# Peptides against a protein of PDB entry 5EIB, part 160

Target 1, 366 residues: chain A of PDB entry 5EIB
Amino acid sequence: VDLEPGTMDSVRSGPFGQIFRPDNFVFGQSGAGNNWAKGHYTEGAELVDSVLDVVRKESESCDCLQGFQLTHSLGGGTGSGMGTLLISKIREEYPDRIMNTFSVMPSPKVSDTVVEPYNATLSVHQLVENTDETYCIDNEALYDICFRTLKLTTPTYGDLNHLVSATMSGVTTCLRFPGQLNADLRKLAVNMVPFPRLHFFMPGFAPLTSRGSQQYRALTVPELTQQMFDSKNMMAACDPRHGRYLTVAAIFRGRMSMKEVDEQMLNVQNKNSSYFVEWIPNNVKTAVCDIPPRGLKMSATFIGNSTAIQELFKRISEQFTAMFRRKAFLHWYTGEGMDEMEFTEAESNMNDLVSEYQQYQDATAD
Target 2, 366 residues: chain A of PDB entry 5EIB as posed
Amino acid sequence: VDLEPGTMDSVRSGPFGQIFRPDNFVFGQSGAGNNWAKGHYTEGAELVDSVLDVVRKESESCDCLQGFQLTHSLGGGTGSGMGTLLISKIREEYPDRIMNTFSVMPSPKVSDTVVEPYNATLSVHQLVENTDETYSIDNEALYDICFRTLKLTTPTYGDLNHLVSATMSGVTTCLRFPGQLNADLRKLAVNMVPFPRLHFFMPGFAPLTSRGSQQYRALTVPELTQQMFDSKNMMAACDPRHGRYLTVAAIFRGRMSMKEVDEQMLNVQNKNSSYFVEWIPNNVKTAVCDIPPRGLKMSATFIGNSTAIQELFKRISEQFTAMFRRKAFLHWYTGEGMDEMEFTEAESNMNDLVSEYQQYQDATAD

## One batch from the design tools (peptide; made by RFdiffusion4, then SolubleMPNN)

Design b2_p18_3_s4 (from b2_p18_3, 7 letters changed)
Fold by OpenDDE base, seed 1:
Structure b2_p18_3_s4 (fold): chain B 366 residues (1-366), chain A 18 residues (1-18)
Amino acid sequence: as target 1 above (366 residues)
Amino acid sequence: SALEERRRAVIEARRAAR
């Protein structure tokens, strides 16, 4: 789905374009112009019914519908505005199904789109209320990984999207291979989301290795375990050491010893025990899938529900506040039928979310 | 609501301009 035809044409003409049904391509003509309100209330509102018709058709064809997965950007107008509209409409129609998102967080390091803080804040407000699971994929963290870890002098969208794809493949491993931990979206939510509003995940992937060093790096369980818990490999721009993990899932892929995985996972938990809440029992889950990802002998994917994720929301909030105090570009949103109250409500809800994370960070066992 | 009416009016105006 897109409000611009060009993106859809690129997908259709791409190497995997044939895996999608032609009738499942729903697109507009005018785009959202990086305006959340165009995506949510005007241009997107005109297209949403056509998308819902396709969603219904595909849902009816499912033997066992678990829920929905949306991949979208929060910095643009379509992914943010129309994406959150679609989430809202799907939730209204399927209130008992899981809503899962891969939400790409904007960064000034990656995009020059000035209004991204507005689009992100307005989107987060919707995601807090209408999603059950949200993987926070932060373009700032992706850029930093590409630059620092992968040693890419000038990271491209292709480089960032490669990390996104690896992460998405990793976190969906248990859904795609039967008999694994978190074999369904609901089980994932039960294991990862102790509090309904605190459903924003910090993903990580290992191995992340520069092309020049790949030949010198052994792929071992200890190295994968160490790397996936390293703050530098988090795909959300927050330091886990500044917060506490509420829950963690680790998904190992490839031929490896389960015993070695369990030993390394225990060691890393013990070493980092100060960064876990003590009042949630068995809050670390581990899965091993014998099938490696394409092109790797083994990998590990990390899913963290950490109170440190508040650093990401604080960054967005600070950027939002700096613009909103100046009433910068508000006429673009008000011209699409928004008022200033919707901005203040979204800001308030995101700040409440930050406060909730802080509350649970400071909580002790009774 | 007044907000919904404004949104509808904007949508209609945009449709008419296309």
Scores: peptide ipSAE 0.218, ipTM 0.863, DockQ to the pose 0.524
Fold by OpenDDE base, seed 2:
Structure b2_p18_3_s4 (fold): chain B 366 residues (1-366), chain A 18 residues (1-18)
Amino acid sequence: as target 1 above (366 residues)
Amino acid sequence: SALEERRRAVIEARRAAR
């Protein structure tokens, strides 16, 4: 789905364009102009019914519909505005199904779009209410990984999207292969989301290796385990050491010893025990899939529900506040039918979320 | 608080699952 035809043509003409049904390409002509309000109330609202018709058709063809997965950007008007409209409409029609998102967080290191803090804040407000699971893919973290870890001097969107695709492949491993922990979206939610509003995940992937170091790196279970818990490998720009893990899932792929995995997972938990909440029992889950990802002998994917994710929301909130106090570009949103109150409500809800994370971070075992 | 009640409910549910 897009409000611009050119993106759809790029997907269709791409190497995997033929895997999608032609009738499932739904697109507009006008675009959203990086305006959440155009995506949510005007241009997107005109297109949403045609998307819902496709969603219904595909849902009816499912033998066992678990839920929905949306991939979208929170910085752009289509992904943010229309994406959250679509989430709302799907939630209304399918209230008993899981809503899962891969939400790309904007960063001024990657994009110069001035209104991204508005689009992100308005989107987070919707995600808090209408999603069950949200993987936070932070463009700032992706850029930093590309630059610092992968040693790319000028990271491109292609480089960032490669990390996104590896992460998405990793976190969906248990859904795609039989006999795994978290084999469905609902089981994942039960394991990862102890509190309904606290459903924002910090993903990570290992191995991440620069081209110059690939030949010298041994792929071992200890190295994978160490790297996936390293703050520098998080796909969200948060330091887990500044918060506490509520829950963790680790997905190992490749031929390895389950015993060795369990030993290393126990060791990393013990080493990092101060960074876990003490009052949530069995809050770390491990899965091993014998099928490695393409081009690797083994990998590990990390999913963290950490109170440190508040750092990401605080960054967005600070940027939002700096613009909103000046009423910068508000007329672009109000001209599409929005009220200034919707901005203050979205800001308030995001700040409440931050406060909720902090309260659970500070909670002790009774 | 509502948060404390939710926390207790989660702890109890996870204890009962063991």
Scores: peptide ipSAE 0.184, ipTM 0.791, DockQ to the pose 0.016
Fold by OpenDDE base, seed 4:
Structure b2_p18_3_s4 (fold): chain B 366 residues (1-366), chain A 18 residues (1-18)
Amino acid sequence: as target 1 above (366 residues)
Amino acid sequence: SALEERRRAVIEARRAAR
């Protein structure tokens, strides 16, 4: 789905374009112009019914519908505005199904689109209320990984999207292969989300290696485990050491010893025990899949529900506040029928979420 | 609501301009 035709044509003409049904390409003509309000209330609102018709058709063809997975950006107008509109409409029609998202967070390091903080804040307000689980894919973190870890002098969208695809493949491993931990979206939510509003995940992937070092690096379970828990490997720009893990899932892929995995996972938990809440028992889950990802002998994927995710929301909130105090570009949103009160409500709800994370971070076992 | 009416008016105006 897009509000612009050119993106759909690129997907259709791409190497995997044939895996999608032609009738499932729903697109507009005018785009959202990086405006959340165009995506949510005007251009997107005109297209949403056509998308819902496709969603219904595909849902009816499922033998057992678990839920929905949306991949979208929060900096643009289509992914943020229309994406959150779709989430709301799908939730209304399918209230008993899981809503899962891969939400790409904006960064000034990646894009010069000045209104991204507005689009992100307005989107987070919707995601807090209407999703069950959200993977926070932060362009800030992706850029830093590309630049510092992968040693790419000028990271491209292609480089960032490669990390996104690896992460998405990793976190969906248990859904795609039988006999794994969190084998369905509902079980994932039960294991990862102890409190309904606190459903924002920090994903991570290992190995992350520069092209120059790939040939010389031995992939071992200890190295994967150490890298997976390193703050520099987080796909969200948060330091887990500044918060506490509520829940963790680790997914190992490839031929390895389960015993070695369990030993390394126990060691990393013990070493980092101060960064876990003590009042949630058995809050670390581990899975091993014998099938490695393409081009790797082994990998590890991390899913963390950490109170440190508040650093990401604080960054967006600070950027939002700096613009909103000046009433910068508000006429672009109000011209689409929005009220300034919607901005204040969205900011308030995101700040409440930050406060909730902080409360649980400071909570002790009685 | 007044907000919903404004949104509707914007949508209708855009449709009429196409």
Scores: peptide ipSAE 0.125, ipTM 0.807, DockQ to the pose 0.533
Fold by OpenDDE base, seed 5:
Structure b2_p18_3_s4 (fold): chain B 366 residues (1-366), chain A 18 residues (1-18)
Amino acid sequence: as target 1 above (366 residues)
Amino acid sequence: SALEERRRAVIEARRAAR
């Protein structure tokens, strides 16, 4: 789905364009112009019914519908505005199904779109209320991984999207292969989300290796385990050492010893025990899939529900506040039928979320 | 609501301009 036709043409012309049904391409003509309000109230509102018709058709064809997965950008008007409109409408129609998102967080290092803080804040407000699980994929973190870890001098959207794809593949491993931990979206929510509003995840992937060092790197379970807990491997620009893990899932892929995985996972938890909440028992889950990702002998994917995610929301909030105080570009949103009150409500809800994370970070076992 | 009416008016104006 897109409000611009050119995106759909790019998907169709791509190497995997034929895997999608032609009738499942729903697109507008006018775009959102990086405006959340165009995506949510005007351009997106005109298109949403046609998307819902496709969603219904595909849902009816499912033998066992677990829920929905949306991939969207929070910086752009389509992904942010129309994406959150779709989430709301799907939630209204399917209240008993899981809503899962891969939400790409904006970064000024990657995009020059000045209104991204508005779009992101307005989106987070919707995600807090209408999603069950949200993977926070932060363009800030992706850029830093590309630059620092992968040694790419000038990271491209292609480089970032490669990391996104690897992460998405990793976190969905248990859904795609039988007999795994978190084999369905609801089980994942039960294991990962102890509090309904605190459903924002920090994904991570290992191995992350520069092209120049790939030939010299041995892939071992200890190395994968160490890297997946390294802040430098997080796809959200948060330091987990500044918070506490509420819950963790680790997904290993490849032929490896389950015993060795369990030993290394226990060791990393013990070494990092101060970064876990003590009042959630058995809050680390591990899965091993014998099928490696393409081109790797083994990998590990990390899913963390950490109170450190508040750093991401604080960054967005600071940028939002700096713009909103100046009333910068507000006329673009109000011209689409928004009220300034919707901005203050969104800011307030995001700040409340930050406060909730901080409260649970500071909570001790009584 | 006044907000819904304003949104409707914007949508209708856009449709008329197409």
Scores: peptide ipSAE 0.092, ipTM 0.781, DockQ to the pose 0.190

Design b2_p18_4_s1 (from b2_p18_4, 8 letters changed)
Fold by OpenDDE base, seed 2:
Structure b2_p18_4_s1 (fold): chain B 366 residues (1-366), chain A 18 residues (1-18)
Amino acid sequence: as target 1 above (366 residues)
Amino acid sequence: SRTQELLERAEKILEERK
C-alpha cells in the first residue's frame, strides 16, 4: 500500500515483486507530502476503503487469522498517517486479532524532513492505543550501526533496509517455522507485553553483516549471546543499561546445542540481573530454530521490552516540543482538518507513556 | 519434518506465482 504509485512499481519490478498478488497492490496518485494529516484524513482516507477490501479478502482466505503485521515509517506521511488510519480501521473490524507493527522511527541523522517529529508523535499516539505489539526500528540506531559497527562511511537506505530485513526475518522466525516458542502473534504478546500500553519492543540482531559481506567466521553461541545483548546491536536508539527489561525474547537460528543456548542465556541474565525487573518471573524466553538465515550458519535475534525505550520517545518529544511551541509548519496539518488539540493530546499521551515506563522502571517487588 | 513440508509448500507457492 502506498499513496505514491512509484513505490508500488518499484516493489513489483523488484526481485520479489512476483510474490505479491497484483490485485493486492493498492496505491494512490498524489502522495502524502510527508504530512500525517494527508495520510490520515484526506489522501489516505480516500484510499483506505480499497485497502480494507483487500484486507477482508485476504483475511477470509486465511485458515487461521492470527492478526495483522504492518510495516511503516513514522517520519513520512503515508506510513505514519495512512498507516495509523489502517491500524485503526482494521482494529475496528477485527478487534479480537493481534495488531503487530514494524514502525520505523525517524532520525535527523538520516532524513532532512523537518516535520518528522510531528508525524512520529501523532503516529505514536495511535500506536499506543491501537497496536498490541510494535517493533521500534529506529533509523538513528540503524545509522549508528552502519556507521560505527559496519564501518560504512556513508550509510544508505539500502544499508539501513538490510538491517531492517534481517531484524524482521529474525523476529518472525517463530511465526514461520513450526515447533517454536511464540509460534503465534498472541503467544508473543502474552510473553512480551505485561501491560497493554507497554508494547514497544527494541529489536536486536547478531551477527551484524554488511551488504555483500558474508561473515565466513562461524560465530559461537556465546558470541551471539553477547552481541545480541550489546546495546550497540539494538535497532532502537536507547541504552538498555539506562532502564530495566520487563520481558525479553531471544531467537537463535542454526544448528546449535540447546543446552549451550540455555547456559549462555542464563549467564547473560545473571551478569545483567540489575537490568531486569525482579517482579516479573521467567521474563526471558528463548527459542531455537534449526534453520539458519540465508548466508549465515547461525544467528540470534533479540526482542526486548525495556523501560529504556523511553529514551526514544523522549527524543521525539523534545523535537516535537521545539517545533510545536513555535507552531512551525502547523498550518499544513490544520489545513487538512486537524486541530491543535490533536497535537497536544498526542504529546500528552507519549509523555504519559514515558512516565509509565519510568514508573515500572522504579517499581520494586513489594 | 513439518518444517520441511512447510518449506516445500512455500517454494511451491512461490513457483506457482512466477
Scores: peptide ipSAE 0.000, ipTM 0.368, DockQ to the pose 0.015
Fold by OpenDDE base, seed 1:
Structure b2_p18_4_s1 (fold): chain B 366 residues (1-366), chain A 18 residues (1-18)
Amino acid sequence: as target 1 above (366 residues)
Amino acid sequence: SRTQELLERAEKILEERK
C-alpha cells in the first residue's frame, strides 16, 4: 500500500515483485507530502476502504488467521498517517486478532524531512492504543550500525533496509518454522508484553560484521550471544544499560547445541542481571531453529522489552516540542482538518508512556 | 516435515502467480 504509485512500481518490478498478487497493490496518486494528516484524514481516508477490501479477502483465505503485520515508517505521511488509520480500521474489524508492527523511527541523521517529529508523535499516539506488538526500528541506530560496526562510510537506504530485513526475518523465525517458542503472535505477546501499553520492542541481530572482518570471525554461540546483548547491536537508538529489561526473547538459527545456547544465555543473563527487573520471573525466553538464514551458518535475533526504549521516545518528544512551541508547519496539518488539540493529546500520551517506562524501571520487588 | 510442506506450498503459490 502506498499513496504514491512509484514505490509500488518499484516493488512490482523488483526481484520479488511476483510474490505479490497484482490485485493486492493498492495505491494513490497524490501522495501524503510527508503530512500525517493527509495520510490519516484526507488522501489516506479515500484509499483505506480499498485496502480493507484486500485485507478482508486475504484474511478469508487464511487457514488460521493469527493477526496482521504492518511495516511502515513514522517519519513520512503515508506510513505514519495512513498506516495508523489502517491499524485503527483493522482493529475495529478484527478486535480479537493480534496487531503487530515494524515501525521505522525517524532520525535527523538519515532524513532532512523537517516535520518527522510531528508525524512520529502522532503515530506513536496511535500505536500505543491500537497495536499489541511494535518492533521499534530506529533509523538512527541503523545508521550508526552501518557506519560504526559495518564500516560503511556512506550508508545508503539499501544498507539500512538490509539490516531491517535481517531483523524482520529473525524475529519472525518462530512464526515461520514449526515447533518453536512463540510459534504464534499471541504467544509472543503473552511472553513479551507484561503491560498492555508497554509493547514496544528493541530488536537486535547478530552477526553484524564488516565486509573486511567477515573472513576472520568464527561464528560461535558465545560470540552471537555476546553481540546480541551488546548495546551497539540494538536496532533502536537506546542503551539497554540505562534501563531494565522487562522481557527478552532470543532466537538462534542454525545447527548448534541447545545445551551451549542455554549455557551462554544463562551466562549473559548473570553478567547483565542488573539490567533486568527482578520481579518478572523467567523473563528471558530462548528459541533455536535448525534452519539458518540464507548466507549464514548461524544467527541470533534479539527482542527486548526494555524501559530504556524511553530514550527513543524522549528524543522524538524533544524534537516535537521544539517545533510545536513555535507552531512551525502546523498550518499544513490544520488545513487537512486536524485540531491543534490532537497534537497536544499525542504529546501527552507519549510523555505518559515515557513516565510508565520510568515507573517500572524504578519499581523494586516488594 | 511441516516446514518442507509449507515451503512447497509457497513455491507453488509463486509459480501460480507467474
Scores: peptide ipSAE 0.000, ipTM 0.384, DockQ to the pose 0.016
Fold by OpenDDE base, seed 5:
Parts: sequence; structure tokens; C-alpha cells
Structure b2_p18_4_s1 (fold): chain B 366 residues (1-366), chain A 18 residues (1-18)
Amino acid sequence: as target 1 above (366 residues)
Amino acid sequence: SRTQELLERAEKILEERK
């Protein structure tokens, strides 16, 4: 789905364009112009019914519908505005199904779109209320990984999207292969989300290795485990050492010793025990899938629910507040039918979320 | 700061549109 036809043409002409049914391409003629309000109230609202018709058709074809997965950006107008409109409409129609998102967080290092803090804040407000699980994929973190870890001098959207794809493939492993931990979206939610509002995950993928070092790096379970828990490897620009893990899932892929995985996972928990809450027992889950990802002998994917995720929301909030105090660009949103109060409500809800994470970070076992 | 740079850019765009 897109409000711009050119994106759909690019997908259709791409190497995987034939995987999607032609009738499942829903697109507008005019983009959202990086305006959340255009995506949510005007241009997106005109297209949403056509998307819902496709969603219904595909849902009816499912033998067992678990839920929905949305991949979107929070910086742009379409992904943020129309994406959150779709989430709301799907939630209304399917209230008992899991709503899962892969939400790409904006970064001033990656994009020059000035209004991204507005779009992101307005989106987070919707995600807090209407999603069950949100993978926070932060363009800030992706850029830093590309530059520092992968040694890419000029990271491109292609490089960032490669990391996104690897992460998405990793976190969906248990959904795609039978007999795994978190084999469905609901089981994942039960294991990962101890409190309904605290459903924002920091993902990570290992191995991440520069092209020049790939031939010299041994892929071992200890190295995967170490890299997976490294703050520099998080796909959200948060340092886990500044918070506490509520829950963790680790998904290993490839032929490896289950015993070695369990030993390394225990060792990393013991070494980092101060970074876990003590009042959630057995809060680390591990899965092993014998099928490696394409081109790798083994990999590990990390899913963390950490109170450190508040750093991401604080970053967005600071940028939002700086613009909003000056009422910069507000007329572009109000002109599409938004009220200034919606901005204040969104800011308030995001700040409340930050406060909730901090509360649970400071909470001790009774 | 990057935020200040964005604000200055925003102000410039707003001034150019006036």
C-alpha cells in the first residue's frame, strides 16, 4: 500500500514483484507530502476502504488468522498517517486478532524531513493504543550499525533496508517454522508483553560483520550471543545498560548445540543480571531453529523489551517539543482537519509511556 | 544540536513561504 504510484511500480518491477497478487496493490495518485494528517484524514482516508477490502479478502482466505503485520515508517506521511489509520480500522474490525508492527523510527541523520518528529509522535500515540507488538527499527541505530560495524562510509537506504530485512526475517523465524518457541503472534505477546502499553521491542541481529572481515570471522554460539546482547548491535538507538530488560527472546538459527546455546544464554544473563528485572521470573526465552538463514551457517536474532526504549521516545519528544513550542508547520496539519489538541494529547501519551518505563525500571521485587 | 539545525531550517522555510 502506498499513496504514491511510483513505489508500487518499483515493487512490481522488482525481483520479488511477482510474489504479490496484482489486486493486492492499492495505491493513491498523490502522496501524503510527509504530512501525517494527509495520510490519516484526507488522502489516506480516501484509500483506506480499498485497502480494507483487500485485507478482508486475504483474511477470509486464511485457515487460521493469527493477526496482522504492518511494516511502515513513522517519519513519512503515508506510513505514519495512513499506516496508523489502517491499524485503527483493522483493530475495530478484528479486535481479537494480534496487531504487530515493524515501525521504522525517523532519524535526522538519515532524513532531512523537518516534520518527522510530528509524524513520529502522532504515530506513537496511535501505536500505544492500537498495537499489541511493535518492533522499533530505528534509522539512527541502522545508520550507526552500517557506519561503525559494517564499515560503510556512506550508508544508503538500501543498506538500511538490508538490516531491516534481516531483522524481520529473524523475528519471524518462529512463525515460519513449526515447533519453535513463540510459534504464533499471541504466544509471542504473552511471553514478551507483561503490561499492555509496554509492547515496544528493540530488535537485534547477529552476525553483523563488515565485508572485509567476513572471511576471518568464525561464527560461534558465544560470538553470536555476545554480539546479540551488545548495545552497538541493537536496531533501536537505545543502550540496554541504561535500563532493564522486562523480557527477552533469542532465536538461534543453524546447526548448533542446544547445550552450548543454553550455557551461553545463561552466562550472558548472569553477566548482565543487573540489566534484568528480578521480579519477572524466567523472562529470557530461547529458541533454536535448525534451518539457517540464506548465506549464513548460523545466526541469532534478539528481541528485547527493555525500559531503555524510553531513550528513543525521549529523543522524538525533545525534537517534537522544540518544534511544537514554536507552532512550526502546524498549519499544514490543521489545514487537513487536525486539531492542535491532538498534538498535545500525542505528546502527553508518549511522555506518560516514558514515565511508565521509568517506573518499571525503578521497581523492585516486593 | 541537530534539533537546533532542524529548527533553523524550519524557520527559514517558513520565512521563505511568507
Scores: peptide ipSAE 0.000, ipTM 0.269, DockQ to the pose 0.027; fails the geometry check
Fold by OpenDDE base, seed 4:
Structure b2_p18_4_s1 (fold): chain B 366 residues (1-366), chain A 18 residues (1-18)
Amino acid sequence: as target 1 above (366 residues)
Amino acid sequence: SRTQELLERAEKILEERK
């Protein structure tokens, strides 16, 4: 789905364009112009019913519908505005199904779009209420990985998208292969989300490799385990050491010893015990899949529900507040039928979420 | 293995869509 045709043409002409049904390409002509309100109230609202018709058709064809997965950006107008409208409409029609998102967070290091903090804040407000699971894929973190860790002098969208693809492949491993931990979306939510609003995940991947590098270093289980818990491997720009893990899932891929994995996972938990809440028992889950990712002998994917994710929301909130105090660019949103009060409500709800994370960070066992 | 059967089924579905 897109409000512009060019993205659909690129997908259709791509090496995997034939995987998708032609009738499932739903697109507009005018785009959202990086405006959340245009995606949510005008251009997106005109297209949403056509998307819902396709969603219904595909849902009816499912033998067992678990839920929905949305991949979208929060900095643009289509992914943010129309994406959150679509989530709301699907939630209304399918209230008993899991809503899962891969939400790409904006960064000034990656895009010069001035209004991205507005689009992100308005989107987070919707995601707090209408999603069950949200993977926070932060362009700030992706850029820093590419530039600082991978030593790419000029990171491209291709480099960032490679990291996104590796992360998405990693976190969906248990859904795609039988006999794994968290084999369905509901089980994942039950294990990872102790409180309904605290459903934003920090993903991580090891080993980190650039798309142009064909030389994959063979990693050991100890090296994978250490890298997976390293802040430099996190796809969200927050330091886990500044918060506490509520829940963790670790997914190992490749041929390895289960005993060695269990030993290394126990060691890393013991070493980092101060960074876990003590009042959630058995809050670390481990899965091993014998099938490695393409081009790697082994990998590890991390899913963390950490109170440190508040650093990401604080960054967006600070950027939002700097513009909103001056009422900069608001006329572009209000001109599309949006009320200025919705900005204040969205800011307030995101600040409440930050406060909730801080409360649980400071909570001790009774 | 069940995994191999599922992969083969997925490949078949992809071939039928070409």
Scores: peptide ipSAE 0.000, ipTM 0.389, DockQ to the pose 0.015

